Peptides against a protein of PDB entry 8OXM. Designs and how they scored, part 47

Target 1, 371 residues: chain A of PDB entry 8OXM
Amino acid sequence: FKAEFRLAGGVNLPKIIDCVGSDGKERRQLVKGRDDLRQDAVMQQVFQMCNTLLQRNTETRKRKLTICTYKVVPLSQRSGVLEWCTGTVPIGEFLVNNEDGAHKRYRPNDFSAFQCQKKMMEVQKKSFEEKYEVFMDVCQNFQPVFRYFCMEKFLDPAIWFEKRLAYTRSVATSSIVGYILGLGDRHVQNILINEQSAELVHIDLGVAFEQGKILPTPETVPFRLTRDIVDGMGITGVEGVFRRCCEKTMEVMRNSQETLLTIVEVLLYDPLFDWTMNPLKALYLQQRPEDETELHPTLNADDQECKRNLSDIDQSFNKVAERVLMRLQEKLKGVEEGTVLSVGGQVNLLIQQAIDPKNLSRLFPGWKAWV

## One batch from the design tools (peptide; aimed at target 1 D185 G366)

Design b2_p18_5_s3 (made by RFdiffusion4, then SolubleMPNN; from b2_p18_5, 9 letters changed)
Fold by OpenDDE base, seed 5:
Structure b2_p18_5_s3 (fold): chain B 371 residues (1-371), chain A 18 residues (1-18)
Amino acid sequence: as target 1 above (371 residues)
Amino acid sequence: MDPLLKEMGENIFNLRYG
């Protein structure tokens, strides 16, 4: 390992380290402390399976539909190593960097990213109507610029067109796979874009299986399909390539229902994953001193309350896991709000939900729904 | 909402944004 490290920013200040492999190749790695990467590792395994299903289908294979994956190595309940996605940038860094973000460069007369955030924070505790009106004002004065990503990175027109198509396909595949798995917390720092492929890399997979709906501010969109995300697709927006790629991805997922349910079931009942689905069990395990993990459970009499609490936790976990599997099965059957939809009907509903400014205005301001 | 799910959601939020 090199002696120097960099900080990636964020609350947990993950360390970027460079290492030389036994093959003499330099590799960058991200070391997270105070963060549990087991859910990220599980979600990456499910994404690899989804990629296998997409690669087996002729129509999705011809379209090169894939969700980008990275290596995750959990080291403990509070630490792990991530493959550094070399040649990627957070979409938020490109769009709304404080120094030289694309919004500031291309739209210098629009509201600053800070002004937009401030306006939405001021209405955070207000009515849905007040949030909607302020969100519409912010959107009017903060126009999309993400089209310029491909224009800056790909100067050749033929390459530019190919990369814009790769981007649109990546958004479609990750949106549908992410929806099926109930992936939440898709803020602009949790989505990377590859500067060479124009494909998206979804990181920080700690909000999954619709856990975003139980947050203090519930998530109201199935995936990130904000104005900048759409602007990156070019003039057709969500129509044509994006919609067709969503439909073909959804068709493969629905036709693979048994396989997807079996894999998610195995992962949900894995003792290594169990704590991630039950934050109370995780909290209980985190409150135990590290030194007590070697103490053989001497069955003393006070163990009855701890065993009752553990049995109630395990019963609560099983009910959550069952609910997750039921909701996953509904999605894979095309059941939305008690109605069975066709693939086209389901994809259309999800697109409409994701672009609805009423849904977007209700999101936590930190999600930056105006970007 | 179930009180347990509420507490779980608050804990997830605090872990991510706290």
Scores: peptide ipSAE 0.200, ipTM 0.849, DockQ to the pose 0.105
OpenDDE base, seeds 1, 2, 3, 4: peptide ipSAE 0.005, 0.000, 0.017, 0.010; ipTM 0.327, 0.216, 0.500, 0.515

Design b2_p18_5_s4 (made by RFdiffusion4, then SolubleMPNN; from b2_p18_5, 10 letters changed)
Fold by OpenDDE base, seed 4:
Structure b2_p18_5_s4 (fold): chain B 371 residues (1-371), chain A 18 residues (1-18)
Amino acid sequence: as target 1 above (371 residues)
Amino acid sequence: MDPLLVEMGLAIHNLRYG
């Protein structure tokens, strides 16, 4: 290992280290502390399996449908080493999280990312109707710009077109597999884009198996398909390539039901794998950026809405695992809202749910559903 | 046994005991 390290951004201040292998190759690694990487490691293995299933099928193989994976080595319950995703950038960094963010560069007269966040935070505890109205105002004054990622990175028109297709395929594959595994919505910093391939890399897989639905602000979308995510696909949006790649991915997942259920069952009953949402983790994932200062453990008892879901948490770990397996089986059968759907019908429903401004307006404002 | 399940069992085993 080199003696020097760099800090990566973010709350946990992960350390970027460089190591020289016995092969003489330099490899960058990310050392996380105060974070349990076991879930990330397990989910990366599940992604590798999904990739194997996708490679076995001729239609998904021809489309090169894959989920980008990275190496994770858990070292303890609170530390581990990750492969540094070299040549990737967080989509949130490209879009909004720097002084030269694409929204500021291409839409300088739109609301700032801070103004959008402030407006949505002001209505966080308000009615769904008020959230929707403010979300629509934010969306009108914060127009998508993610199409410019491929335009900036790929100057040759033929390469640009190919990379936009690679992006669209990557979004489709990760969306459907993410839905099957119950990853839900993804924070804009937890989606990396490869600057050479235009493929997405999903990191920080700490919410899985629909545990995002039991957050203080429940997830309302099956996956992240926000306006910028769609804008990156170009003029066809969710139609054509994206839809077809979702359908072909869903076909493979549904046809692999027995294999997927068996694997997820082994993981859910693994005593070393805590996939459940605990109240502290739930609070941490939806903390306000301003509340980082006073981690005084004053259990102020008065948020009555959290009390209703706490009474159902007394289900034995096994009953929660059984419910997750049942829901996974339903998804793999195409059972949505008590109805059996075709692959096309199921994919259509999921796309409509993911792009619905009513669903997006109900998401936790910290996850920036307007981006 | 599907070779994929075996590979997974080994990968889980290696995560637990490696």
Scores: peptide ipSAE 0.013, ipTM 0.463, DockQ to the pose 0.021
OpenDDE base, seeds 1, 2, 3, 5: peptide ipSAE 0.000, 0.011, 0.011, 0.012; ipTM 0.251, 0.500, 0.478, 0.511

Design b2_p18_6 (made by RFdiffusion4)
Pose (drawn by RFdiffusion4):
Structure b2_p18_6 (pose): chain A 334 residues (1-279, 317-371), chain P 18 residues (1-18)
Amino acid sequence: FKAEFRLAGGVNLPKIIDCVGSDGKERRQLVKGRDDLRQDAVMQQVFQMCNTLLQRNTETRKRKLTICTYKVVPLSQRSGVLEWCTGTVPIGEFLVNNEDGAHKRYRPNDFSAFQCQKKMMEVQKKSFEEKYEVFMDVCQNFQPVFRYFCMEKFLDPAIWFEKRLAYTRSVATSSIVGYILGLGDRHVQNILINEQSAELVHIDLGVAFEQGKILPTPETVPFRLTRDIVDGMGITGVEGVFRRCCEKTMEVMRNSQETLLTIVEVLLYDPLFDWTMNPFNKVAERVLMRLQEKLKGVEEGTVLSVGGQVNLLIQQAIDPKNLSRLFPGWKAWV
Amino acid sequence: SLSESLEEDMELLEERKE
């Protein structure tokens, strides 16, 4: 074990350690004290199940739809450990870096990230109209730059297109799975982009199962489909590869709702922390009902096709009205 | 290390979780 450890930041102060194995290769681990990773263990297990299901289905096997997973090992009710992701860079560090940010490098005349943060802080005390107007003004003077990422990393057009296609597929699959699982904490620091495969990886998974509505600022979107992601998917935008991949993933999930419910039914017997405190679990049953409704496409008794559900999700995600009410730190304009 | 703007965002997110 290495004698030094680093802090990853945050109120809980997670610890980063390096271990040298028998082969001598250093491996980085993240021990997360005062937090419960059992929910993250369930998220990783359902991620692996979805990846296996996508691999089994011939329609998705050809499209090589995969979900990037990292191992998470719970150690106690209030602690655990997880595998650190190597060879990845944060999206916000690439895009909105103060020093060498992509938006500053490409579009110096556009508003800086500090100006947008100041405007968002000044407008949180305003009403809906002023928030919508400021958001539209910010979007008018802040064009997406993320499309240049592979352009700056993959000079060969074949590799560049391959990486862009893999990025688009991974974004579609991750977005579908996050909507199904109700993942809400999807700001720039929770998503890591690989420098080689260009596939997005979700690292935080801190809150899910429709927890953003519980937060003071409700999450009005099911997944992150901001202007930067859409521009980086290509000229076609959401239409094309993203829509088809979303439809295929939704079809696979409708075909495998039995396996998904079997995986998620680990609850109601060993409830995790932050639940059933302050004295058939209530919230567990509620989230199981919500997941079942999402999977069956019933909701309030209404039937919805896979294509219609995908179109509705796209409309909700790209709607500026929903983006205006989001948390300023979520970086909806980014 | 993270930039100042990203550190401020992290503080805001932590305040939101509280």

Design b2_p18_6_s1 (made by RFdiffusion4, then SolubleMPNN; from b2_p18_6, 12 letters changed)
Fold by OpenDDE base, seed 2:
Parts: structure tokens; C-alpha cells; sequence
Structure b2_p18_6_s1 (fold): chain B 371 residues (1-371), chain A 18 residues (1-18)
């Protein structure tokens, strides 16, 4: 390792370190403290398995459908090393950076990102109807600009077209795989875009197996398919390439039901893998930016020593694991709301749920559903 | 597998986490 480190932004101030490998190559790494990277490591292994399934199928292989992965090395329950995703930027940094964000550059007469957030925070405790009305006003005055990412990064028209296609395929694959695994907390800082490949990298995988639905503000969408995400696909939006790639991904996942269930079952019953949502984690994920000052959740390991009878904890855990497995089995059978759907029907329902302004308006304002 | 390629000097990481 080099003797120098840099701070990454954010509350936990992750340390960026450079290491020289035995091959003489420099590799940047992110060291996180006060964070449990075990869930990220497990989810990366599941993504690698999904990629293996997608590469075995001729139709998904021809379409180059993959979910981007990164290396995670947990060191303790509160520390680990992440592969630095070199040449990636958070989609939020590109879109809604306060000074030089694409919305401000391309739509200077629209609401600022701050104005949008403020309006949605003011209605956070209001009715669903009031949230919907304000969300629609925000959306009318905050128009999508993510199409400009590929236009800025890829000046050659042929390269631009290929990269827009790579982006669309990456969104489709990650959306369906993420839905099957119940991946939550897909805010604009937890999704990186690769500046060379235009592929998405999903980070901070700490909300999985639909645990986002038990947050104080429940998650109401199966994946992030917001207006900017769609705008990045270009003129066809969710139609054509995106839909077909979702369908082909879903087909492979459904045809791999036994394998996926077996893997997830082993993971859910691993006593070293805590995937359940706890109240402190829930508070941390849905904290107000203004409340950042006081609650350093020192997730002290000592608060786990409430010796509730091991038997009652195990029984409650097993019932949650069983429900997760049942819901995973339903998804892989195409069972939605008690109805068996075709692959096309299921993918259509998921797209409609993900783009529905009523669902988007109900999300936590920190998720930035208008972006 | 992932552990083998990162000859992590545990001491350096413990110092970085302090």
C-alpha cells in the first residue's frame, strides 16, 4: 500500500488507498470503516452466479447481458476493502451536482435539485394525493437530461450508439436481477455509471430480499426506472431494446429457478450473513440531511447483547427467511398479486410499477424519484 | 479466492480504520 490516503466524501469518510500488486500494477481501493461489507460481498457472489447463468444462455449471451460486479473483501463486521470502481461516476453526481450538474447545464430554467428536494420534503408526512400532486409539479419543472451523458462522453456517432445500447442492456439486466433478489435503496448515489462502457455499477447492496419494503417509508418500485434512467436509453425509452433485454433476463432467471432458490436458501440460513433490516439501519437509510449532525449511529456491537431467548430470535428469523424464499419462488414462477404471468406480462407489470408516478411519489425524498 | 490476491497488511488497515 502507498503511505498516503485520500478521503472519499460522505458521512463515514471512506479512505481511498492505492496499492501496488505483485504484478506491479497500481490498484485503487476504498477502505470503509463503521460499515458491514458482508452483504455487499454476498450480493456480488450472487451477481456473479446470475452472470454465469446469463452467459450460458445463447440469447442473453448474444445480447451481452451482464450485471457489473466489483471486488469486496470484508475484514470485520464493521470494516472492509472495496475495489475502487475506476472510471465510474455516481449518476447523481452527473445529474444533480449543485454547481455543474447536467440538469443545471441543460435545463437552467427548471427547478434546482435543491428546490425539488425541498418541495418533496415539505410533503413527506402528507397524504399520498398531496405527494403525487407535488411530485407531478416537480416532474413538470424538472425535465430529464441523462441522454446527454452518452452525448458528452462518446463523440463518435457509432460509438455513441453502441454505448447507449450497452447502457440500456445494463439497466435491463440489473433491473431484473435486482428485482429477483429484492435489491432496494437504489438512490442516485448508489448507482454508478462507467464513463468508458456506459454500464451501470450498483453499489451499497445493504438492502436486499425486499427489506426496503419494511423501511419507515416503504419502497414502492421494483427497481429504479426514473425519467432520467429512461432518458439515457434515448428515443425508444423503455420500449424495444430495454423491454426485450428485461424479458430475456427474466426468462433465464425463471428457467434457473431451482439453482437460484438453492443459492438464496443457503445464503438466507448462513448464520454469518445478516440480511435483515434493523431499526438503526432503517433510521440511517432514511435520515434527513438536516439531522446528519447528531446521530452518528455508532452501531455498537454491544447492543446485540440483549439476550432475548435464542429460540425466539431463531424462530422469528426462520419465518422471515421462509417468507423471502416463498416470495422469490413466486417471482421465479411469474406469480404477481396472486396471478401467474407470462415473462412478457411480468416484465410489463414491473415496468409499469417502476415508472408509475403514484409509486414514485411515495418514495423517501432522499431516493430522489424525480431524477 | 478473493482473500488470496489481496495480501492485506491487516495492521495497515487497522491503522487506517482508527
Amino acid sequence: as target 1 above (371 residues)
Amino acid sequence: MLSENLKLNGKLIDELLK
Scores: peptide ipSAE 0.008, ipTM 0.427, DockQ to the pose 0.027
OpenDDE base, seeds 1, 3, 4, 5: peptide ipSAE 0.007, 0.006, 0.006, 0.005; ipTM 0.405, 0.385, 0.395, 0.397

Design b2_p18_6_s2 (made by RFdiffusion4, then SolubleMPNN; from b2_p18_6, 13 letters changed)
Fold by OpenDDE base, seed 1:
Structure b2_p18_6_s2 (fold): chain B 371 residues (1-371), chain A 18 residues (1-18)
Amino acid sequence: as target 1 above (371 residues)
Amino acid sequence: MKSELLKEIGKEIDKLKK
């Protein structure tokens, strides 16, 4: 280990450490000191299993449909080491960094990322109608620019085209796998893009199995398919390559129902895998700038009331696990809103839900649904 | 230029659709 560390930014200030392997190669590692990396590790294993299913199918293998994975080594309930995704950048960093974000560079007359966030925070407690109108105003004055990522990184037109297809396939695969696993919407800092492959890497997998629906501001989209995510696909948007890659991924997932149910069942009942949403985690994920002042840890919440019967906690846990398994089975059967859909019908519904400005306007403003 | 590249790109997309 080198004696020096870097901060990766963000609220938890994770430490980037450089390690020299026994092979003499330098490897960057991220050390998180307050997050449970076990959830990330487990979800990476599930992604590897999904990748194995996708590689067994000829149609998905030919399309190179994969979800990108990284190595996670949990050290404790609140610490671990992950392989730093070298040669990646958060899409949020590329799009909306304060100094040189792509929105500021390519759209200097649009609203700033701060102005957009402020406008959406002002309506956070307002009606859905008021949220929608302000979201539409924000979207009109904050036009997508993510097409420029591939244009900046890949100057050769043939390479640029190939990488835009790789991006589109990566979004499709991660969207469908993410939907099946209930990852929901993802913060723009928790989606990395590889600067060489144009593939996405999803990090910080602390919301799974639709637990985003029980947040103080419930998620309203099956996955992140915001305007910038779509803009990165180029002029065809969600049509053509993206849609077909979603359909082919969904076909493999539905045809692998028994395997996926068995895997998820084992994970849901693993006592070492805390996938449940707790109030502190919910507050952390949707923390308001105003709420930073009032979280004085009143350490004095008496330990006495936490002795509610272990039996009632276990029964509540089992009922949540059963509901997750039932919903997973429905997804894998193509049951949406009580109706059995074809793969094409299900994928179409999910795409429409994910791009609907009404659904996007209802998301937590901190997750920047206008980006 | 951009329109021809988009047409060529469209053709390569259609080859990868097969």
Scores: peptide ipSAE 0.000, ipTM 0.249, DockQ to the pose 0.016
OpenDDE base, seeds 2, 3, 4, 5: peptide ipSAE 0.000, 0.006, 0.000, 0.000; ipTM 0.254, 0.409, 0.319, 0.336; seed 3 fails the geometry check

Design b2_p18_6_s3 (made by RFdiffusion4, then SolubleMPNN; from b2_p18_6, 12 letters changed)
Fold by OpenDDE base, seed 5:
Structure b2_p18_6_s3 (fold): chain B 371 residues (1-371), chain A 18 residues (1-18)
Amino acid sequence: as target 1 above (371 residues)
Amino acid sequence: DLSELLKLNGKEIDELKK
């Protein structure tokens, strides 16, 4: 182990440690403290299964549709080593770093990332109408810049074009698979971009099976398709490569219904896989930056063992698991809002929901829906 | 070169029509 560490972004300030293996190879390790990496490990196995399904289909294989996976080694319930994706950066670090973020460099006359966050925090407890108006003002004065990522990293025009396509395909694949699995908490620090491949790496997979919808501020979008995410695709935006890659991914997922349901059923009833949202986790995910000081984890989990009969807890758990399986089956049948949609119709609805400024304005300010 | 960028975007559009 080297004595030097870097901080990765995010609330838990995970430590990046450089390790020399017994093979003499230097490997970066992300040491996440306090997070249960078992959830990430399980979701990585599900992503590997989805990649296997995508590789079997000729149309998705030709398009190289994959979700980037990383190796998770859980060490304990409170510590684990992630194989840090060497040569990745959080999209938030590139876009909204306080000193040298792309928004500050390319749009110096726009609102600062801090001004945008402050404006949205001021309206957090206001009406949906007031949130929408302030979100539109923020968006008008904070224009997307993520196109510059590929332009900075890939100076050769042919390489630049290939990497922009790789990025667009990665967004499409991860968006559709993330939607099917109900992946939430897709803030700008939980999405990394590979500086060599332009592919996305999704981290912190603890909000799954639509548990983001039961947060104090419910999630209102199926995946992250914000203005900067779209700007990285180039001039076509969501039309063309992105839409077709979503449709081909959705087709493979729908045609793999039995396999996906069987695997998710096993995971939902695995006593080692805590996928349920608890109140403490909900508070942690939607903490205000100002409240970071007082939540010492000294709330012993012991005291609110109100004697709800073990039978009532088990019955409540089983009912939630059944609802998750039912909703997964609906998604895989193309059932949206009680209507059966074609693959193209379902993908179109999801894109429209994800880019709707009314949905985006309702998200928790920490999600940074204007980025 | 803007002309090269336009040609690359044109190839993307043509791959989109196939």
Scores: peptide ipSAE 0.123, ipTM 0.815, DockQ to the pose 0.016
OpenDDE base, seeds 1, 2, 3, 4: peptide ipSAE 0.049, 0.043, 0.034, 0.023; ipTM 0.736, 0.732, 0.676, 0.588; seed 4 fails the geometry check

Design b2_p18_6_s4 (made by RFdiffusion4, then SolubleMPNN; from b2_p18_6, 13 letters changed)
Fold by OpenDDE base, seed 2:
Structure b2_p18_6_s4 (fold): chain B 371 residues (1-371), chain A 18 residues (1-18)
Amino acid sequence: as target 1 above (371 residues)
Amino acid sequence: MKSELLKEIGKEIDKLKS
């Protein structure tokens, strides 16, 4: 380890530390403090397993369908070393984080990212109709620009086309696997893009097994398929390559039902894997930017001393775990809203749900559904 | 197949617990 560290931005001020490996290579590491990295580590293993299933299938192997993974080394319940995703940028940093963001550069007459966020925050406690109207106004005045990522990074037309294809495949694979696992909190800072491969890296895997649906503002989309995510696919959008890659990924997941159920069952009953949503975590995930000053959630481990009868906690936990397994089994059978769908029908429903402006308008404003 | 994948996952989970 070098003696010097850099602070990454954000509330938790994660430390970027440069490590010299035994191979003499410098590797950047992100040291998150006060975050439980065990969930990220477990979910990375589930992604590696999903990659193994995808590589065994001829159709998904030919399409090079994979989820990008990163190394997580938990050091404690509150500390760990993340392999810093070297050569990645948060999609939010490229799109909206500063005045040099792609929206400002390519659409200087559109609403600023701040104006969009303010408008959506003003209606956060309003009706679904009012949220939808304001979301449509925001979307009309904030047009997608993510196509320019590949155009800026890949000047050769043949390379540009290959990278746009790699991006589209990465979105498809991560969207379907993320849906099967019930991965939430897919805001623009939790999705990195690799500047060399154009593949997505999903970070901060602390909302899984549909626990995003029990947040104070429930998650209403199966995965992030917002207008900028679609714009990065180019002129075909969700049609053609994306849809076919979703279908082939879903086919492999459904054909691997018994393997996936067995793995998720082992994980859900692992006492060291805290996947459940708690009120402090919910507050942290849906905190307002204006409220950032006061609530340092000291996740004191000591507040577990509320001696609720161990039996009632275990029974409530088991019922939630059973519900998660039942819902996973339904997804893997293609059961949506009590109807058995084909792979194409299920993928179509998920795409429609993910792009529906009514669903997107209902999300927490911090998720930035207009991006 | 299932038993090998579960053994690999178990070994990796055990490596995360160690």
Scores: peptide ipSAE 0.007, ipTM 0.410, DockQ to the pose 0.018
OpenDDE base, seeds 1, 3, 4, 5: peptide ipSAE 0.000, 0.006, 0.007, 0.000; ipTM 0.249, 0.402, 0.438, 0.342; seed 3 fails the geometry check

Design b2_p18_7 (made by RFdiffusion4)
Pose (drawn by RFdiffusion4):
Structure b2_p18_7 (pose): chain A 334 residues (1-279, 317-371), chain P 18 residues (1-18)
Amino acid sequence: FKAEFRLAGGVNLPKIIDCVGSDGKERRQLVKGRDDLRQDAVMQQVFQMCNTLLQRNTETRKRKLTICTYKVVPLSQRSGVLEWCTGTVPIGEFLVNNEDGAHKRYRPNDFSAFQCQKKMMEVQKKSFEEKYEVFMDVCQNFQPVFRYFCMEKFLDPAIWFEKRLAYTRSVATSSIVGYILGLGDRHVQNILINEQSAELVHIDLGVAFEQGKILPTPETVPFRLTRDIVDGMGITGVEGVFRRCCEKTMEVMRNSQETLLTIVEVLLYDPLFDWTMNPFNKVAERVLMRLQEKLKGVEEGTVLSVGGQVNLLIQQAIDPKNLSRLFPGWKAWV
Amino acid sequence: SSELEEEREEQIAEAKAS
């Protein structure tokens, strides 16, 4: 074990450690004290199940739809450990870096990230109209730059297109699974982009199962589909590879709702922390009902096809009205 | 980290504590 450890930041102060194994290769682990990783363990298990189901289905096997997973080992009710992701860089560090940010490097005339943060701070005390106007003004003077990422990393057109296609597929699959599981904490620091495979990886998973509505600032989108992601998917935008991949993933999930419910039914017997405190779990049953409704496409008794559900999700995600009400630190304009 | 990022972490921590 290495004698030194680093802090990853945050109120809980997670610890980063390095271990040297028998082969001598250093492996980085993240011990997360004062937090419950049992929910993250369930998230990783369902991620692996979805990846296996996508691999089993011939339609998705050809498309090579995969979910990037990292091992999470719970150690107690209030602590655990997880595998650190190597060879990945944060999206916000690449895009909105103060020093060498992509938006500053490409579009020096556009508004800086500090100006946008100042405007968002000044406008959180305003009303809906002023928030919508400021958001539209910010979007007018802030063009997406993320499309140049592979252009700056993959000079060969074949490798560039391969990485772009893998990025688009991974974004579609991750967005579908996050909507199904109700993942809400999807700001720039929770998503890591690989420098080689160019596949997005979700690392935080801190809050899910429709927890953004509980937060003071509700989460009005099911997944992150900001202008930067859409521009980086290519000229075609959401139409094309993203829609088809979303439809395929939704079909696979509708075909495997039984396996998904079997995986998620681990609750109601060993409730995790932050629940059933302050004296057939109530919130567990509620989230199981919500997941079942999402999987069956019933909601309030209405039937919705896979294509219609995908179109509705796209419309909700790209709607500036929903993006205006989001948390300023979520970086909806980024 | 920026002030908005800190405020977000505090709100999450408060929600978990509640």

Design b2_p18_7_s1 (made by RFdiffusion4, then SolubleMPNN; from b2_p18_7, 12 letters changed)
Fold by OpenDDE base, seed 1:
Structure b2_p18_7_s1 (fold): chain B 371 residues (1-371), chain A 18 residues (1-18)
Amino acid sequence: as target 1 above (371 residues)
Amino acid sequence: MTPLEIEMGLAIAAFKEA
């Protein structure tokens, strides 16, 4: 290991370290402290399995449908090492960086990212109608710019086109697999884009199995398909390539139901894998930047209430695991709202839910559903 | 060709190949 480290941004201040392998190659790694990387490691294994299923199918293999994965090595319940996704940038950094973000560069007369966030935070505790009206005002005055990512990175028209297709396929594959696994909406800093391949890398997989629905502000979308995500697909948006890639991914997932259920069942019942949402994690994921100062860990919550009978905890855990497996089975059967849908019908419903401004306006403002 | 015309032409071409 090199003696020097850099801090990555964010609350946990991950350490970027460089190491020289026994092969003489330098490798950058991210060391997270105060974070449980076991969920990330498990989700990467599930993604690798999904990739294997997608590669076995001729239609998805021809379309090069894959989820980008990274190496995760959990070291403890509160620490681990991640592969540094070299040549990636968070989509949030590209889009809404305060200095040089694409919105500021291409739409200098639109609302700033801060103005948008402020407007949506002011209505956070208001009615759904008031949230919708302010969200529509924000959307009108904050127009999508993510099309410019591929235009900036790929100057050759044929390469630009190929990379935009790679992006669209990556969004489609990750959206459908993310829906099946219940990843829900994704914070813009937790979606990386590869500057060479235009493929997405989903990081920080701490919300899975629809646990985003039990957050203080519940998720209302099956996956992130915001206006900038759609803008990156170009003029066809969610139609054509995206829709077809979603359908082909969903076909493979539904046809692999038994394999997916068996693997997810093993993971949900692994005593080393805590996928459940706890209140502290839920608060942390939806913290206000202003509230960081007052969470002194009053470590003095007395050990006395932890004597909830081990039997009642285990029964509650098993009931949640069973519910997750039942919902996973429903998704893989195409059961939505008690109705069995075709692959095309299910994919259409999911797309409509993900792009609906009424659903987007109800999301936690900190996750920036207008981006 | 404007960037938009190039984009439309390429989008139409891929829609025919896909």
Scores: peptide ipSAE 0.017, ipTM 0.447, DockQ to the pose 0.015
OpenDDE base, seeds 2, 3, 4, 5: peptide ipSAE 0.026, 0.021, 0.006, 0.015; ipTM 0.515, 0.492, 0.341, 0.439; seeds 2, 3, 5 fail the geometry check

